# Ledger of designs, part 336: peptides against a protein of PDB entry 6IDX

Target 1, 380 residues: chain A of PDB entry 6IDX
Amino acid sequence: KELAKLSADVTFATEFINMDGIIVLTRLVESGTKLLSHYSEMLAFTLTAFLELMDHGIVSWDMVSITFIKQIAGYVSQPMVDVSILQRSLAILESMVLNSQSLYQKIAEEITVGQLISHLQVSNQEIQTYAIALINALFLKAPEDKRQDMANAFAQKHLRSIILNHVIRGNRPIKTEMAHQLYVLQVLTFNLLEERMMTKMDPNDQAQRDIIFELRRIAFDAESDPSNAPGSGTEKRKAMYTKDYKMLGFTNHINPAMDFTQTPPGMLALDNMLYLAKVHQDTYIRIVLENSSREDKHECPFGRSAIELTKMLCEILQVGELPNEGRNDYHPMFFTHDRAFEELFGICIQLLNKTWKEMRATAEDFNKVMQVVREQITRA

## One batch from the design tools (peptide; made by RFdiffusion4, then SolubleMPNN)

Design b2_p29_5_s3 (from b2_p29_5, 19 letters changed)
Fold by OpenDDE base, seed 3:
Structure b2_p29_5_s3 (fold): chain B 380 residues (1-380), chain A 29 residues (1-29)
Amino acid sequence: as target 1 above (380 residues)
Amino acid sequence: MEERQKKRRRLQEEAAKERKKEIEEKKKE
């Protein structure tokens, strides 16, 4: 206890480190000897002293043994551990992951994100904070071969639901540090969209063209048996599709694929459009057909609007930006749904369509409508 | 505690910068 308190002093820490004091503390953890009287209390103070000493940055984190790592990971993976030991063990693991790439590999072998998620289901906000911080650290330090596994872990419904129910909707105020870790987690989650946002459509890729054709089919042929595709010549079909792509509000009516060659938002806009068309089909059809039936020049171009809205949402959500140490703002809405970005797009495209009508906008007003919609989204 | 939190936040940002750099380097190969 006294050592743990004194370890916060840099002068004491320097002297204690010079006396190989950290090595003694690590050996106490490595021994795992539960036979000592007051083992749990002693261990909690040992881990506190270790953390405080290491916080001075005098000793490299790489000095720790694999046995030490296994013991600390063991305290995090065990269902019945002292809360004080668990909290310090999470803090140590987090620090190890953040300070050393070599320690990341060793830790990633000993713990799972699933085990860390279990520590979010507790009433202790400090434990929850360290668990989220460790998840964030594991994601940040993941090598390329592990990035997909971590992306999948961040995409888990279970993680989002637990954070929502036990952290965000908890019966306690969210502390600034928890808010920051939720912000970091959210930034990292949004950055998973960056690949699609920066993916250009290949106008020659048939599979990508088939998605645009599917958007047309859902909008105009949803009630038509695919067998009744009028067998009229290839040229009449091309002319028909050009009309349909105009009604869909694409800028390039002849080759809508060209509208997705600009990055951002690239293919992410097409993903949002397809999600809307499949998951919210009635909303999609209504938006498209309502504008396609207008001859008054007040038609809202859905395709163009969807692309520019996707770009705008990426800008608002700062997709591809790095986590900032000074920020603590997060959006609870993104923890409510598995496809929260696409759902947000679906809400915002309806808002855009409504705003377009209310403004009695024409194609010349497009940028003005987008500015009004931006202000509406950023105020909500 | 506050200094540890500040250090954590800095290390998270540094890790994100390093990751971004690694991704950008691999896109050039």
Scores: peptide ipSAE 0.550, ipTM 0.936, DockQ to the pose 0.885
Fold by OpenDDE base, seed 5:
Order: C-alpha cells, then sequence, then structure tokens
Structure b2_p29_5_s3 (fold): chain B 380 residues (1-380), chain A 29 residues (1-29)
C-alpha cells in the first residue's frame, strides 16, 4: 500500500526502478503463488504500484514477460476475480496494447472482445471504462488480418445492447472519460462505413445493376417474381425502365448506376436504399409512389435525395475522421440498433420527404431543402 | 490518473493516425 502511494512520486519511482524494483513486482505477479496471507490485497497493491511506476514512462512496456501477460490476461478472462485486481489488470492490458504492437499480438491471443464485453455488465464504471478502452485499443492496434474480426465484434448487437443497458442507461452518471471512450468507439464504428462510402459503383457490374433493378421492382412491381432477369429487354422495356428510374428520382434515369459512381457516398447510398426497400418496404413504396404520381413539379427525387442524404449523414457523423482527444460527444441512438446508420437514414429520408412537402419544394430548391434537413438532423 | 487518461487519449489518436496511414499506403500499391 505504501509502495503504491510512493510509486506515484517520480523521484521515488526513478529510484525504485533503478533498484530493479519493477522487476520484483513483475516477478510477484508471474509467480501466481496464492500461498501468502492477504494475497489478493497484496496483488492489488502490486498491480497499483506497477501501473504507477509505468505511468512515469521511464520503463518500456516491452520489458514485461509473456508469463506476466498471461497472468494479467488470466485475471481478465476468469469469471470470478477480485474487482480491484480486475480493474488494474484491464488498465495494464490497455496500456500494453496502446504502447506496444508486439504486446498487442500476445494479448490478442490471450483475450477476446467477448470476454471484455462481460466486464461491461458490472456496476463499476471504472471497470467498464477500462473494458471499453481496451476494446478500442484492440481495434486500433489490430493488424489488417484481424481488422475484419474486430469490425465484426463492433457490429455485434450484444456489445451495443450491453453498452446501452449497463453503461448509458446505468444508474450512475457517465463520467467524462467514459463519454470519451464511447465517443472513440463510435468514431471507430462509423469508420467501418468508410469502405462502402468510398466504393464506386461499377456501371458495368450486372450484380450491382440488379440491385437498382430490385429497387425498381420493389417500388413498382412488388408482386412480381425477381426471376425475370432484365437481360434481353425489348426497346419498349428499356424505355419503361427509363421512366421508372425517372420516377425513382435518379439524376441519370437512363443509367442510374452513374449516380453511384461519385464518392462519397458511393455504394453506401445504394446500401441504405436497399435496406429501406427491404426492411421498411411500406415506407419506401409510399415515399416513391407519392412522388412518382406527382405531375406538379413538386416531386421529391428519391434517388438523388437518398444519395445526398447519405453523403450528408457521413459528413455529420464524420465518417472517416480520426478520434480527437478533446471530444466526448457520442450518440446513444447508435447503441439501440445493430443497423443504426441505415435506420437513421430511414428516419432522415422520411424527414427529408416531409420537409420537401412542407416547403413546397421543386428541383431548384433541392439544396435549400438539404440545408434545412441538415439543421433538423444536427439539432435532434 | 488524469495524466494516464491524457496519455491514453493521445495514444489512441496516434494509433488511429497510424492505422489510417497504413490503409492509405496500401490503397496506393
Amino acid sequence: as target 1 above (380 residues)
Amino acid sequence: MEERQKKRRRLQEEAAKERKKEIEEKKKE
């Protein structure tokens, strides 16, 4: 206990480190010997002293042994560990991951995001903070081959639901550090959209064109079997599709694929449109048909609106931006649904369509409508 | 504790910068 307090002093820390004191602490952890009276208390103080000493930045984190890492990871992976030990162990692992790529690799072999999620279910906000911070660290330090696994972990409904229920809706006020870690997690989650946002549609890719055709089918031929491949359509059929794509509000009604060649938002806009069409079919059909039946120049171009809205949402959510050390703003709504971005798009496209009607907008007013919608979204 | 939190935030930002750089370098290859 006294050592842990004194270890916060840089002068003491320097002298203690010079006497190989930190090595002694690491060996105490490595021994795993539960034979001592008050072992848990001793271990908690040992880990505290170790952390305080390492916080001075005098000793490299790479000095730790694999045995030490395994012991610390063991305390995090075990279901019944002293809360004090768990908290310090999470802090140590987080620091190891952030300070060393080599330690990341070793730690990633010993722990899973699933194990860390279990530590979010506790009432201790400090443990929760360290668990989220460690998840964030593991994501940030993941090599390319592990990035997809981490992306999948971030996409897990379970992670989001636990954060929502145990952290955000917890009985305790969210501290600034937790808010920051939630912000970081959210930034990292939004950045998973970047690939699709920066993916251009290939106008020659038939599979991608079939998605646009499916949007047309859902809007106008809801009872029609998708088996009628658009292949050998007569000139009359092509002309019919051009009309349908105009009614869908594509800018290029001859070749709607061209509207998705601009990045951002690229294919992400098409993903949102398809999600809306499949998951919220009634809403999609209503929006399209309400505007397709209008001959008064007050039709809201759905296709164009969906693309520009997707781009706007990416801008508002700062997709592809790096986490900032000074920010702590996060959106609780993104923890309520597994496909929260697509659901947000579905809400915002309805808002856009409503705002368009209220403004009695024409195609010339498009940018004004988008500005009003932006203000509405950013104030909500 | 506060200094540790500041250091954490810096290291997270640095790690994000490094990751972005790696992704951008691979897109150029």
Scores: peptide ipSAE 0.552, ipTM 0.937, DockQ to the pose 0.862; fails the geometry check
Fold by OpenDDE base, seed 2:
Structure b2_p29_5_s3 (fold): chain B 380 residues (1-380), chain A 29 residues (1-29)
Amino acid sequence: as target 1 above (380 residues)
Amino acid sequence: MEERQKKRRRLQEEAAKERKKEIEEKKKE
């Protein structure tokens, strides 16, 4: 107890480290000797002293043994651990992951994101904060071979649901540090869109062209079986498709694939359109047909609007940004749905279509409509 | 506590910068 308090002093820490004091503390953890009177209290103070000593940055985190790592990971993975030990163990693991790539590799073998999610289901906000911080650290330090697994973990419905229900909707005010860790988590989640946002469509890729054809089919041939996708062959069909792609509001009516060669938003815009067409088919068909039947030059070009809206949403949400140490702003709505970005797109495209009608806009007003929509989205 | 939180935030930002740099270097190869 006294050691834990004194360990915050730099002079004491230096002298204690020079006497191999940290090595003694690590050996106490490694021994796992539950036979001592007041073991839990002693261990909690040992872990506190260890953290305070290591926070001075005099000793490398790489000095810890694999046995020490396994003991600390064991305290996090076991269901019946003292809250004080759990909190300090999470803090140690987080610090280990952030300070050392070699320790990350060892820790990633001993713990799972699923185990850390269980520590979000508690009333202690400090434990929740350390658990989210450790998840963020594991994601940030993941090597290339493990990045997809971490991306999949961030995409889990369960993680979002638990954060929403136990952290965001908890019966307590969210502290600044928790808000920051939620912000970091959200930035990292939005950055999963960056790959698609920066992926150019290949106009020669038939599979990608078939997605655009599917958008046409859903809009105009909704009763037709997808098996009747007429082979791309005849010039007469190309002329027919040019009319349909004009009605869909693509800029390039002959080859709509060219509209997706610009990055950002690249293929992410096509993903949003396809999601809208499949998941919100009635809304999609309504938007397309309401504009395709107009001959008054007040048609809202859906294809162009969807591309520019996707780009705008990426800008508003700062997709591809780095987490800033000073920011604490997060959007709870993104924890309510698995495809929250695509759902936001679906809401915003309806808002755009409404705003276009209200403004009695023409193609010349396009940028003005987009500016009004931007202001509406950023105020909501 | 506050110093540890500040250090955490800094290390998270540094890790994000490093990751971004690695991704950008691979896109140039």
Scores: peptide ipSAE 0.551, ipTM 0.937, DockQ to the pose 0.867; fails the geometry check
Fold by OpenDDE base, seed 1:
Structure b2_p29_5_s3 (fold): chain B 380 residues (1-380), chain A 29 residues (1-29)
Amino acid sequence: as target 1 above (380 residues)
Amino acid sequence: MEERQKKRRRLQEEAAKERKKEIEEKKKE
């Protein structure tokens, strides 16, 4: 206990490290000797002293043995571990992951995000904070081959639900550090959209063209099986599609694929449109048909609006930005749904369509409508 | 505690910067 307190002092730490004291602490952990009276208390102080000593940055984190890592990971993976040991073990693992790529690899073999999620279900906010911080660290340090696994872990309903119910909606105030870790987690989650946001549509890719055609089908042929696309002659079919793409509000009525070649928002806009069309079909059809039936120049161009709204949402949510050490702002809404970005798009496109009508906007007012919508979204 | 939190935040930002560089380098190849 006194060693743990003294280890916070840099002078003591330097002297103790010079006497190989840190090696003694690591060996105590490695030994796993449960036979000692007050083992849990002794271990908690040992881990505290170890952390405080390592925080001075005198010793490399790479000095730790595989046995040490396995013991610490064992304290995180075992359900019956003392809360004090668990908290310190999470802190150690987090520090290891953040300070060393080699330790990341070893830790990633010993622990899963699923195991860390279990530590979010506790009433201790410090444990929850270290668990989220460790998840964030594992994501940040993940090599390319592991990024998809981490992306999948961030997409887990269970993670979002637990964070929402046990962290955000907990019966206690969110501390600044927890808010920051939630912010970091959210930034990392939004950055998963960056790839699609920066993916240009290939106008020659038939599969991508088929998505645009599916948007047309859902809007205008909702009762028709996609297999029954009428075999009308190629020219009549092209002319029909050009009219339909105009009614959908694409800028390029001949080749709507060209509207998705600009990055941002690239293919992410098409993903949002397709999600709206499939998941909120009635809303999609209503928005498209209400504007396609107008002859008064007050038509809201859905395709153009969807693209520019997707871009705007990416700007508002700062998609592709790095986590800032000073920020702690997070959006609880993004923990309420797995497809929260697409759902937000669906809400905002309805808001845009409403605002367009209320303003009696024309195509010339497009930028003004977008500015009003931006203000509405940022004030909500 | 505060110093450790500050160090954590810094290391997270640094790790994010490194990751961004790696992604940008791979896009140039």
Scores: peptide ipSAE 0.552, ipTM 0.936, DockQ to the pose 0.880

Design b2_p29_5_s4 (from b2_p29_5, 15 letters changed)
Fold by OpenDDE base, seed 4:
Structure b2_p29_5_s4 (fold): chain B 380 residues (1-380), chain A 29 residues (1-29)
Amino acid sequence: as target 1 above (380 residues)
Amino acid sequence: SSARQKKRRKLQEEAAKEAKKEKEEKKAA
């Protein structure tokens, strides 16, 4: 206990480290000997002293043994560990992952995200904070090949649901540090959209063109049985599709694929449109048909609006930006649904269409409408 | 401690910079 307190002093830490004191502490952990009276209390103070000593940055984290790592990981993975030991063990693992790529590799073999999720289901906010911080650290330090697998784990309903129910909707105020770790997690989650945001549509890709055709089909052929095989499109059929793509509000009525060649938002806009059309079909059809039947130059171009709105949402959410050390703002709504970005798009496109009507906008007012919509979204 | 939290946040930002660089390098290869 006294050692743990003294270890916070840099002068004491320097002298103690020069006496190989930190090595003695690591060996105490490595021994795992439960034979001592008050073992749990002594271990908790040993881990505290170790953390405080390492926080001075005098000793490299790479000095720790594999046996030490296994013991610390064991305290996190085993059920019924003392809360004080668990908290310090999570803090040590987090620090090891953040300070050393070599230690990350070893820890990633010993611990699973599933084990860390169990530590979110507790009433202790410090344990929850360290668990989220360790998840964030593991994601940040993951090699690019493994980062996608971690990304899929972040998209998991289970992690999202547990954070929502046990952290965000917990019977306690969210502390600033927890808010920051939730912000970091959210930034990392939004950066999963960056790939699609920066993917240009290939106008020659038939599968991508078929998505645009499906958008047309859902909007205009919703009553037609899919049994009418798209026969060889006569010039009359191509001309018909050009009219349909105009009614959908694409800028390029002849080749709507060209509207998705700009990055950002690239293919992410098409993903949002397809999601809206499939999941919220009635809303999609309503928005398209309300504007397709207008001859008064007050039509809201759905296709163009969807693209620019997707771009705007990416800007507002800072998709592809780095986590900032000073920020602690997170959006609880993104923990409520698995496809929360697409759902937000679906809400915002309705807001845009409403705002367009209220402003009696024309195509010349497009940027002005987008500014008003931006202000509405950022105030919500 | 506030010092530990600040150090954590800095290390997370640095790790994010490295991860972005690795992604950009892989995309350029």
Scores: peptide ipSAE 0.564, ipTM 0.942, DockQ to the pose 0.866
Fold by OpenDDE base, seed 1:
Structure b2_p29_5_s4 (fold): chain B 380 residues (1-380), chain A 29 residues (1-29)
Amino acid sequence: as target 1 above (380 residues)
Amino acid sequence: SSARQKKRRKLQEEAAKEAKKEKEEKKAA
């Protein structure tokens, strides 16, 4: 206890480290020996002293043994661990992951996101904060290929639900540090959209063109069996499709694929359109047909609007930006749904279509409508 | 402690910079 308190002093820490005192603390953890009277209390103070000593940055985190890592990971993985030990163990693992890529690799083998999710289902906000911080650290330090897998995993869906129910909808105020860790997690989640946002459509890729054709099919041929392969179109069919693509509000109604060559938003806009068309088909068809049947020049160009709205949402959500140490703003709505970005797009495209009608807009008013919609989205 | 939180936030930002750089390098390869 006194050692844990004194370890906060840099002069004491320096001298204690010079006496190999930190090695003694690590060995106490490594031994796992529960034979000592008051073992849990002793261990909690040992872990406190270890953290305070390591916080001075005098000793490299790489000094820790694999046995030490396994013991700490064991305290996080065991269901009946003292809260004080658990909290310090999470803090140690977080610090290890953040300070050392080598320790990240070892820790990633010993712990799962699923085990960390269990520590979100508690009434202790400090434990919840360390658990999210450790998840964020694991995500940040993961190799690129593993980051995408972590994001798409069932663990992420479960994590989202648990955060929503046990953290955001908890009966207690969210502290600034928890808000910051939720913000970081959200930024990391939005950065997964960056790839699609920066992916240009290849106008020669048939599979990508088939998605645009599927948008046309859903809008105009909703009763037709998908068995009609889009590729066999005679010139008359091409001319028909050009009319349909104009009614869909593409800028390039001859080759709509060209509208998706601009990055941002690239293919992410097409993903949003396809999601809307498949998941919210009635809403999609309504928006398209309401504007395709107009002859009064007040048609809202869906295709153009969807592209520019996707770009705007990426700008508002700061997709591809780095987490800022000063920010703590997060959007609870992104924890409500697995496809929360696409759902937000679906809400915002309806808002855009409504705003276009209310303004009696023409194609010349497009930028004004987009500005009004931006203000509406940023105020909500 | 506030000092630990500040250190965490800084390390998270640094790790994010490195992760972005790695992603950009992989896309360029």
Scores: peptide ipSAE 0.563, ipTM 0.942, DockQ to the pose 0.869
Fold by OpenDDE base, seed 2:
Structure b2_p29_5_s4 (fold): chain B 380 residues (1-380), chain A 29 residues (1-29)
Amino acid sequence: as target 1 above (380 residues)
Amino acid sequence: SSARQKKRRKLQEEAAKEAKKEKEEKKAA
């Protein structure tokens, strides 16, 4: 206990490290010997002293043995560990992951994100904070190939549901550090949209063109069996669809695929449109048909609006930006649904369509409508 | 400690910069 307090002093830490004191602490953990009276208390102080000593940055984290890592990982993976040991073990693992790529590799073999999710289900916000911080650290330090697997784990219904129910909706106020770790997690989650946001549509890819055709089919041929989708449209079929693509509000009525060649928002806009059309079909059809039946120049161009709204949402949510050390703002709504970005798009496109009608806008007012909608979204 | 939290946030930001760089290098290859 006294050692743990004194270890916070840099002068004492330097002297203690020079006496090989840190090696003695690591060996105490490595031994795993539960034979001592007050083992849990002694271990908790040992881990505290170790953390405080390592925080001075005098000793490299790479000095720790694989046996030490396995013991610490064991305290995180075991269901019946003292809360004081668990908290310090999570803090040690987090620090190891953040300070060393070599230690990251070893730790990633010993622990799973699933095990860390179990530590989010507790009432202790400090444990929850270290668990989220360790998840964030593992994601950040993962090689790009492994990062995609972890991205899929973040998109998992389970992680978001546990965070929502046990952290965000917990009976305790969210502390600043937890808010920051939730912000970091959210930034990392939004950056998964960056690939689609920066993917250009290939106008020659038939499969991508078939998605645009499906948008047309859902809007105008809702009773027609998808099996009757005419293959590669002859010029006469292309000319027939030009009217439909105009009614859908695409800028390029002849080849709507060209509207998705701009990045951002690229294919992410098409993903949002297709999600709206399939999941919220009645809303999609209503928005399209209400504007397709107008001859009064007050039609809201759905296709153009959807593209520019997707771009605007990416800008508002700072998609592709790095986590800032000073920020702690997170959006609880993104933990409520698996496809929360597409759901937000679906809410915002309805808001845009409403605002367009209220303003009695024409195509010349488009940028003004988008500015008003931006202000409405950013104030909500 | 506040010092540990500050160090964590800095290391997370540095790790995010490296992760972005790795992603950009992989896209350019």
Scores: peptide ipSAE 0.563, ipTM 0.942, DockQ to the pose 0.852
Fold by OpenDDE base, seed 5:
Structure b2_p29_5_s4 (fold): chain B 380 residues (1-380), chain A 29 residues (1-29)
Amino acid sequence: as target 1 above (380 residues)
Amino acid sequence: SSARQKKRRKLQEEAAKEAKKEKEEKKAA
């Protein structure tokens, strides 16, 4: 206990390190010897002293043995561990992952994200904070291939729902450090959209063109009996589609695929449009038909608006940006749904359509409408 | 400790920079 307290002093730490004191502490952990009275208390103080000593940065984290790593990982993976030991073990693992790529590799073999998720289901916010921080550290230090696998785990409803229910909606105020780790996790999650945001549509890819055709079908053929697909020649069909793509509000009425060649937002805009059309079909149809039936210059161009809104949302959410040490702002909404970005798009496109009407906007007012919508989104 | 938290945040930013670099290198290959 006194050692743990004194280890916070740099002068004491230096002298204790010079006496091989850290090595003694690591050996106590490595031994796993439960024979001592008050072993758990002694171990908790040992781990505290170890952390405080290592925080001085005098000793490299690479000094730890594989046996030490396995013992610490064991305390995190065991279902029945003292809360004090668990908290310190998570802190040690996090520090090891952040400070050393070689330690990351070893730790990533000993622990799973699933095990760390279990530590979010507790009332102790410090444990929750270290668990999220360790998840963030593992993601950040992962090789690109493993990072993609972890990305799939972050997309899972389970992690988000647990964070929402046990962390965000917990009975305790969110501390600044937890808010920061949630912010970091959210930044990392939004950066998973970057690939689609930076993917250009190939105007010659038939499968991608079929998605645009499906948007047309959902909007305009929902009332038409599929039996009346007129056997009209390919040219009449092309001319008909050009009219439909104009009514959909694409900039390129002949080949709407060209509107998705700009990155950002690339294919991410098409993904959002398709999600809206399939999941919120009534909302999609209403927005499209309400603007397609207008004979006045006050039609809101849905296709153009969806693309620019997707780009704007990426800018607001800072998709592809690095986490900043000074920020702690996170959006609880993104933990409520697995497709939260697409749901946000669906809310914001309705807001845009409403704002366009309220402003009595024309195509010339497009940028002004987008500016007003941006201000509305950023104030919410 | 506040010092540990500051160090964590710095290391997370450094790791994020390296991760971005690795992603860019892999995309260029």
Scores: peptide ipSAE 0.568, ipTM 0.943, DockQ to the pose 0.834

